# Peptides against a protein of PDB entry 5EIB: the designs that were tried, part 137

Target 1, 366 residues: chain A of PDB entry 5EIB
Amino acid sequence: VDLEPGTMDSVRSGPFGQIFRPDNFVFGQSGAGNNWAKGHYTEGAELVDSVLDVVRKESESCDCLQGFQLTHSLGGGTGSGMGTLLISKIREEYPDRIMNTFSVMPSPKVSDTVVEPYNATLSVHQLVENTDETYCIDNEALYDICFRTLKLTTPTYGDLNHLVSATMSGVTTCLRFPGQLNADLRKLAVNMVPFPRLHFFMPGFAPLTSRGSQQYRALTVPELTQQMFDSKNMMAACDPRHGRYLTVAAIFRGRMSMKEVDEQMLNVQNKNSSYFVEWIPNNVKTAVCDIPPRGLKMSATFIGNSTAIQELFKRISEQFTAMFRRKAFLHWYTGEGMDEMEFTEAESNMNDLVSEYQQYQDATAD
Target 2, 366 residues: chain A of PDB entry 5EIB as posed
Amino acid sequence: VDLEPGTMDSVRSGPFGQIFRPDNFVFGQSGAGNNWAKGHYTEGAELVDSVLDVVRKESESCDCLQGFQLTHSLGGGTGSGMGTLLISKIREEYPDRIMNTFSVMPSPKVSDTVVEPYNATLSVHQLVENTDETYSIDNEALYDICFRTLKLTTPTYGDLNHLVSATMSGVTTCLRFPGQLNADLRKLAVNMVPFPRLHFFMPGFAPLTSRGSQQYRALTVPELTQQMFDSKNMMAACDPRHGRYLTVAAIFRGRMSMKEVDEQMLNVQNKNSSYFVEWIPNNVKTAVCDIPPRGLKMSATFIGNSTAIQELFKRISEQFTAMFRRKAFLHWYTGEGMDEMEFTEAESNMNDLVSEYQQYQDATAD

## One batch from the design tools (peptide; made by RFdiffusion4, then SolubleMPNN)

Design b2_p16_8_s2 (from b2_p16_8, 12 letters changed)
Fold by OpenDDE base, seed 4:
Structure b2_p16_8_s2 (fold): chain B 366 residues (1-366), chain A 16 residues (1-16)
Amino acid sequence: as target 1 above (366 residues)
Amino acid sequence: SDERLKKLQEEREKLK
């Protein structure tokens, strides 16, 4: 789905364009112009019914519908505005199904528009209420990985999207292969989300190696485990050491000893015990899949529900507040039918979420 | 372009 036709043509002409049904390409003509309000109330609202018709048709063809997965950007107008509209409409129609998102967070380091803080804040407000689980993929973290770890002097969207793809492949491993931990979206939510509003995940991936070093590094289970818990390998620009893990899932892929994985996972938990909450028993889950990702002998994917994710929301909130105090560009949103009160409500709800994460970070076992 | 990104960053900083 897109509000611009050109993106759909790129998907169709791509190496996997044939896997999608032609009728499942729903697109507009005018685009959202990087405006959440155009995506949510005008251009997106005109297209949403056509998307819902496709969603219904595909849902009816499922033997057992678990839920929905949305991949979208929170910085643009289409992914943010129309994406959150779709989430709301799907939630209304399918209230008993899991809503899962891969939400790409904007960064000043990777910015196409100045209004990204508005689009992100308005989106987060919707995601807090209408999703069951959200993978936070932060463009700041992706850029920093590309620049610092992968040693790319000028990271491209292609480089960032490669990391996104690797992460998405990693976190969906348990859904795609039988007999794994979190084999369905509902089990994932039960294991990862102890409190309904605290459903924002910090994903991480290992190995992250520069093209020049990949050929020479034999990865071991200890190295994978250590890298997976390293803040530099997180796809969200948060330091886990500034918070506490509520829950963790680790997904190992490749031929390895389950015993060695369990030993290394225990060691990393013990070493980092101060960064876990003590009042959630058995809050670390591990899965091993014998099938490695393409081009790697082994990998590890991390899913963390950490109170450190508040750093991401604080960053967005600070940028939002700086623009909103000046009423910068508000007329672009109000002109599309938004009320200024929606900005204040979205800011308030995001600040409440930050406060909730902080409360649980400071909670001690009695 | 790096120039566009730099300009957007400068514009955002001016809005702080």
Scores: peptide ipSAE 0.014, ipTM 0.420, DockQ to the pose 0.014; fails the geometry check
Fold by OpenDDE base, seed 5:
Structure b2_p16_8_s2 (fold): chain B 366 residues (1-366), chain A 16 residues (1-16)
Amino acid sequence: as target 1 above (366 residues)
Amino acid sequence: SDERLKKLQEEREKLK
């Protein structure tokens, strides 16, 4: 789905364009112009029914519908505005199904548009209420991984998207292969989300190795485990050491010793015990899938529900507040039929979310 | 899009 036809033509002409049904390409003509309100109230609202018709048709073809997965950016108008409209409409029609998102967060250092703080804040407000699971992916973190870890001198969107695709493949491993931990979206939510509003995850993927080092690196369970818990390996621009993990899932892929995995997972928890809440029993889940990803002998995917994610929301909130106090570009949103009150509500809800994360960070076992 | 990432990289290198 896109509000611009050119994006769909690019997907259709791409190497995998033929894997999608032509009738499942729904697109507009005008685009959102990086405006959340155009995506949510005007241009997106004109297209949403056509998307819902496709969603219904595909849902009816499922033997067992678990839920929905949305991939979108929160900085742009289409991904943020129309994406959150779609989430709301799907939630209304399928209230008993899981809503899962891969949400690309705008970075101050990689800012595409001046109004990204508005689009992100308005989107987060919708995601808090209408999603069950949200993987937070930060373009800054992806860039830093590409540059520092992968030793790419000039990271491209192709390089960033490769990290996103590896992560998406990793977190969906348990859904695609039988007999795994978190074999369905609902079980994942039950294991990862102890409090309904605190459903924002820090993803990570290992191994991340530069092309020059790939030939010399033995992939071992200890190395995968160490890299997976490294703050530099997080695909959200938050340091887990500044917070506490509420829950963790680790998904290992390839032929490895389950005993060795359990030993390394216990060792990393013991070394980092101060960074876990003690009052949530069995808050670390581990899965091993015997089927490795393409081109790798072994991999590990990390899913962290950490109170350190509040750093991301604080950063967005600070930028939002600085713009909103000046009423900068506000008329672009209100001119599309949006109420100024929705900005204040979105800011308030995001600040409440930050306060909730802080409360659970500071909570001790009574 | 890739030209923009390159420009942002050049700006980041100037800020170091």
Scores: peptide ipSAE 0.028, ipTM 0.568, DockQ to the pose 0.013; fails the geometry check
Fold by OpenDDE base, seed 2:
Structure b2_p16_8_s2 (fold): chain B 366 residues (1-366), chain A 16 residues (1-16)
Amino acid sequence: as target 1 above (366 residues)
Amino acid sequence: SDERLKKLQEEREKLK
């Protein structure tokens, strides 16, 4: 789905364009112009019914529909505005199904557009209310991984998207292979989301190795485990050492000892016990799939629900506030039918979310 | 467009 036809043509002409049904390409002509309001109330609203018709058709063809997965950006107009409109409409029609998102957060250092703080804040407001689980992906964090860890001299969006795709493959492993922990989206939500509003995850993937070091590095369970819990391995622009993990899931892939995995997972929890809440029992879940990803002997995917994610929302809020106080570009949104009250409500809800994360960070066992 | 990533790289190189 896109409000621009060129994106769909690029996907269709790409190496994997044939994996999608032609009738499932739904696109507009005018784009959103990086405006959330165009995505949500005008251009996106004109297209959303056509998308919903496809969603219904595909949902009816499912033997067992668990829920929906959306991949979108929060800085643009289409992914943010139309994406959140679509989430809202799907939630209304399928209230008993899980809504899962992979949400690309705008980076303070990597701004595509000046209005990204508005688009992100308005989107986060919708995600808080209408999603069950959201993987937060930050382009800054991905770039830092590519540059610092992978030693790529000139990271591209292709390199960033490769990390995203590996992570998406990792977190969906339990859904795609039988006999796994978190074998359905609802079970994942139950294990990862102790409080309904606190459903924003920091993902990570291991191994992350430079091409020059790959030949010399043995992939071991201890190394995978250590790398997953390293702050430099997080795909969200927050430091988990500044918060506490509410819940964690680790998905190991490849031929390895379950005993060794359990031992290393216990060791890393004990070593990092100060970074976990003590009042949520059994808050770390581990799965092992014997099928490795393509091109690797073994891997591990990390999912963290940490109160440190509030750093991401605080940065967005600060940028939002600095623009909104000046009413900068606000007429671009109000001209598409938005009220200023919606901005204030979105800001308030995001600030409440930050306060909730801080409250649970500071909470002790009674 | 990778232009923004190139700009970030240039900024990071200046900060080294």
Scores: peptide ipSAE 0.030, ipTM 0.600, DockQ to the pose 0.013; fails the geometry check
Fold by OpenDDE base, seed 3:
Structure b2_p16_8_s2 (fold): chain B 366 residues (1-366), chain A 16 residues (1-16)
Amino acid sequence: as target 1 above (366 residues)
Amino acid sequence: SDERLKKLQEEREKLK
């Protein structure tokens, strides 16, 4: 789905374009112009019914519909505005189904779109209320991984998207292979989301290895375990050491000893015990899938529900507040039928979310 | 920083 036709042509012409049904390509003509309100109230609202018709058709073809997965950007107008409109409409029609998102967070280091703080804040407001699980993917973190860890001198969007794809493949492993922990979206939510509003995840992936070092690196369970808990491997721009993990899931892929995985997972928890809340029992879950990802002997994917994610929301809030106090660019949003009160509500809800994360960070076992 | 940003932007525009 896109408000621009050119993106659909790129998907169709791509190496996997033929795996999608032609009728499932829904697109507009005008785009959102990086405006959330165009995506949510005007251009996106005109297209949403056509998307919902496809969603219904595909849902009816499912033997057992678990839920929905949306991949979108929060900095643009289409992914943010139309994406959150779709989430709302799907939630209304399918209230008993899990809503899962992969939400790409804007960063001033990767984009110069001045209104990204508005689009992100307005999107987060919708995600807090209408999603069950949101993987926070920060373009800054992806860039830093590419540059620092992968030793790419000039990271590309292709390089960033490769990390996203690896992570998406990792977190969905348990959904695609039977007999695994978190084998369905609801089970994942139960294990990962102790409090309904606190459903924003920090993903990570291992191995992250530079091309020059790949041939010399032995992949071991200890190395994967260490790397997946390394703050430098987090795909959200927050430091897990500044918060506490409410819950963690680790998904290992490849032929490995379950015993060795359990030992290493216990060791990493014990070494990092100060970074976990003590009042959530059994808050670390581990899965092993014998099928490795393509091109790797083994991998590990990390899913962290950490109170450190508040750093991401604080960053967005600070940028939002600086713009909103000046009423900068508001006429672009209000001109599309958006009320100014929605900005204040979105800001408030995001600040409440930050406060909730801080509260649980400071909570002790009584 | 600015050169890196500019390059990423140019790549994004090429992917559109």
Scores: peptide ipSAE 0.025, ipTM 0.547, DockQ to the pose 0.014

Design b2_p16_8_s3 (from b2_p16_8, 10 letters changed)
Fold by OpenDDE base, seed 3:
Structure b2_p16_8_s3 (fold): chain B 366 residues (1-366), chain A 16 residues (1-16)
Amino acid sequence: as target 1 above (366 residues)
Amino acid sequence: ADERLARLAAEREALR
């Protein structure tokens, strides 16, 4: 789905473009112009019914519909505005189905789009209310991984998207192979989301190795475990050491000893015990899939629900507040039928979310 | 978009 026609050709021309039905390509003509309000109230609102018709058709063809997975950017107008409109409409029609998102967070270090803080804040407000699981993929973190860890001097969107694809493949492993932990979206939510509003995840993938170091790096369970829990390996721009994990899932892939995995997972928890809440028992889940990803002998994928994610929301909030106090570009949104009160409501809800994370970070066992 | 990333990468490298 897009409000621009040109993006459809990129999907069709891709190596897997032929797996999608032609009728499932829904697109507009005008685009959103990086304006959330155009995506949500005008251009996106005109297109949403045609998308919902496709969603209904595909849902009816499912033998066992678990839920929905959306991949979108929060900095733009289409992914943010129309994406969140679509989420709300799907949630209304399918209230008992899981809503899962891969949400790309904007960063001023990666994009110069001035209104990204507005689009992100307005989107987060919708995601808090209408999603069950949101993987926070921060372009700042992806850039830093590419530059620092992968030793890419000039990271491209292709390099960033490669990390995203590896992570998406990793977190969906248990959904695609039988007999695994978190074998469905609902089980994942039960294990990862102890509090309904606190459903924003820090993803990570291992191994991440520079091309120059690949020949020297052994792929071992200890090394995968160490990298997976490293703050520098998080695909959300927050430091887990500044918060506490509410829940963690680790998905190992490849031929390895389950005993060794269990030992290393226990060791990393014990070493980092101060970074876990003590009042949620058995809050670390581990899965092992014998099938490695293509081109690797083994991998590990990390999913963290951490109170440190508040750093991401604080960053967005600070940027939002700095613009909103100046009433910068507000007329672009209000001109599309948006009320200024929606900005203050979105800001308030995001600040409440930050406060909730902080409350649970400071909570002690009675 | 990639040109912007390349520029930002160069700026970051120059600051290190």
Scores: peptide ipSAE 0.020, ipTM 0.535, DockQ to the pose 0.013
Fold by OpenDDE base, seed 4:
Structure b2_p16_8_s3 (fold): chain B 366 residues (1-366), chain A 16 residues (1-16)
Amino acid sequence: as target 1 above (366 residues)
Amino acid sequence: ADERLARLAAEREALR
């Protein structure tokens, strides 16, 4: 789905364009112009019913519908505005199904679009209320990984998207292969989301290796375990050491000893015990899949529900506040039928979310 | 990257 036609042509001409039904390409003509309000109230609102018709048709063809997965950006107008509109409409029609998102967070390191903090804040407000599970894929973190870890001097969207694809492949492993931990979206929510509003995940992936170092890197279970818990391998720009893990899932892929995995996972928990809440029993889950990702002998994927995610929301909030105090570009949003009060409500709800994470970070077992 | 960040920070600050 896009509000611009050109993106659909790129998907169709791509190596996997044929895996999608032609009728499932729904697109507009005018685009959102990086404006959340155009995506949510005008251009996106005109297209959303056509998308819902396709969603209904595909849902009816499912033997067992678990839920929905949306991949979108929060900095643009289409992914943010239309994406959150679509989530709301699907939630209304399918209230008993899981809503899962891969939400790409904007960063000033990657984009020059000044209004991204507005689009992101307005989107987070919707995601807090209308999603069950949100993987936070932070362009700040992706850029830093590309620059610092992969040694790319000028990271491109292609480089960032490679990390996104690896992360998405990793976190969906248990859904794609039978007999794994979190084999369905609902089970994932039960294991990962102890409090309904606190459903934002920090994904991480290992190994992350520069092209020049690939030949020298040993892929071992201890090394994967260490890297997976390293803040430098997180796809969200948060330091887990500044918060506490509520829940963790670790997915190992490749031929390895389950005993060694269990030993290393126990060791990393014990070493980092101060960074886990003690009042959630069995809050670390591990899965091992014998099938490695393409091009690797083994990998580890991390899913963390950590109170440190508040650093991401604080960053967006600070950027939002800086523009909103001056009412910069608000007329672009209000001119599309949006009320200025929605900005204040979105800011308030995101700040409340930050406060909730902090409350649980400071909570002790009685 | 630092110059870009500085420019964007300045633009955002100018919007403050």
Scores: peptide ipSAE 0.025, ipTM 0.502, DockQ to the pose 0.014; fails the geometry check
Fold by OpenDDE base, seed 2:
Structure b2_p16_8_s3 (fold): chain B 366 residues (1-366), chain A 16 residues (1-16)
Amino acid sequence: as target 1 above (366 residues)
Amino acid sequence: ADERLARLAAEREALR
């Protein structure tokens, strides 16, 4: 789905364009112009019914519909505005199904537009209310991983998207292969989301190795475990050491010893016990799939629900406040039928979310 | 692309 035809044409003409049914390409002509309001109330609103018709058709063809997975950006107008509109409409029609998102967070380091803080804040407000699980994929963190860890001098969108694709493949492993922990979206939510509003995850993937170091690096369970829990490996620009893990899931892929995995996972928890809440029992889950990802002998994917995620929301909030206090570009949104009150409500809800994370960070076992 | 990103970052900073 896109409000611009060019993106759809690129996907269709690409090497994997045949994976999708031609009738499932739904697109507009005008685009959103990086405006959330155009995506949500005007251009996107004109297209959403056509998307919902396709969603209904595909849902009816499912033998067992678990839920929905949306991949979108929060900095643009289509992914943010129309994406959240679509989430809302799907939630209304399928209230008993899981809503899962891969939400790309905007960064000043990888910025497409100046109004990204508005689009992100307005989107987060919708995600808090209408999603069950959200993987926070932060372009800042991806850039930093590419630059610092992968030693790429000039990271490209291709490099960032490679990390995203590896992560998406990792977190969906249990959904795609039988006999795994978190084998469905609902089980994942039960294990990862102790409080309904606190459903924003920090993903990570290992191994991440620079081209120059690949020949010298052995892929071992200890090394995967160490890298996966490293603050520099988080795909959200938050330091887990500044917060507490509410819940963690680790998905190992490849032929490895389950015993060794369990030992390393226990060791990392014990070593980092101060960074886990003590009042959520059995809050770390581990899965092992014998099937490695393509091109790797083994991998590990990390899913963290950490109170440190508040750093991401604080960053967005600060950027939002700086623009909103000056009413910068506000007329682009109000001109599409938005009220300024919606901005203040979105900001308030995001600040409440930050306060909730802080409350649980400071909570002690009774 | 990098020049555009730098410009956008500067524009945001100027709005702070």
Scores: peptide ipSAE 0.020, ipTM 0.471, DockQ to the pose 0.015; fails the geometry check
Fold by OpenDDE base, seed 5:
Structure b2_p16_8_s3 (fold): chain B 366 residues (1-366), chain A 16 residues (1-16)
Amino acid sequence: as target 1 above (366 residues)
Amino acid sequence: ADERLARLAAEREALR
């Protein structure tokens, strides 16, 4: 789905364009112009019914519909505005189904689009209310991984999207292969989300290795485990050491010893015990899939529900507040029929979310 | 940083 036709043409012409049904390409002509309001209330609103018709058709064809997954950017107008409109409409029609998102967070280090803080804040407001699980993929973290860890001098969107694809493949492993932990979206939510509003995840992937070092690196379970819990491998620009893990899932792929995995997972928890809440028992889950990802002997994917995610929301909130106090570019949104009150409500809800994370970070076992 | 932003902007434009 896109508000611009060119994106659909790019997908169709791509190496996997033929895997999608032609009738499932729904697109507009005008685009959103990086404006959340155009995506949500005008251009997107004109297209949403056509998308919902496709969603209904595909849902009816499912033997057992678990839920929905959306991949979108929060910095743009289409992914943020129309994406959250779709989430809202799908939630209304399918209230008992899981809503899962891969949400790409904007960063001023990667983009110069000035209105990204507005689009992100307005989107987060919707995601807090209408999603059950959200993987936070931060362009800042992706850039830093590409530059510092992968030793790419000039990271491209292609390089960033490669990390996104690896992460998406990792976190969906249990859904794609039978007999795994979190084999369905609902089980994942039950294991990962102890409090409904606190459903924003920090994903991570291992191994991350520079092209120059790939030949010299032995992939071992200890190395994967250590790298997976390293803050430098988080796909969200948050330091887990500044918060506490509410829940963790680790997904290992490849042929390895289950005993060794269990030992290393226990060791990393014990070494980092101060960074876990003590009042949620058995809050770390581990899965092992014998099938490695393409091109690797083994991998590990991390899913963390950490109170440190508040750093991401604080960053967005600070940028939002700095613009909104000056009413900068606000006329672009109000001109599409938005009220300023919606900005204030979105800001308030995001600040409440930050406060909730902080409350649970400071909570002790009685 | 400026060259990077310009490149990313150009890549975004090429996707449109």
Scores: peptide ipSAE 0.014, ipTM 0.378, DockQ to the pose 0.014

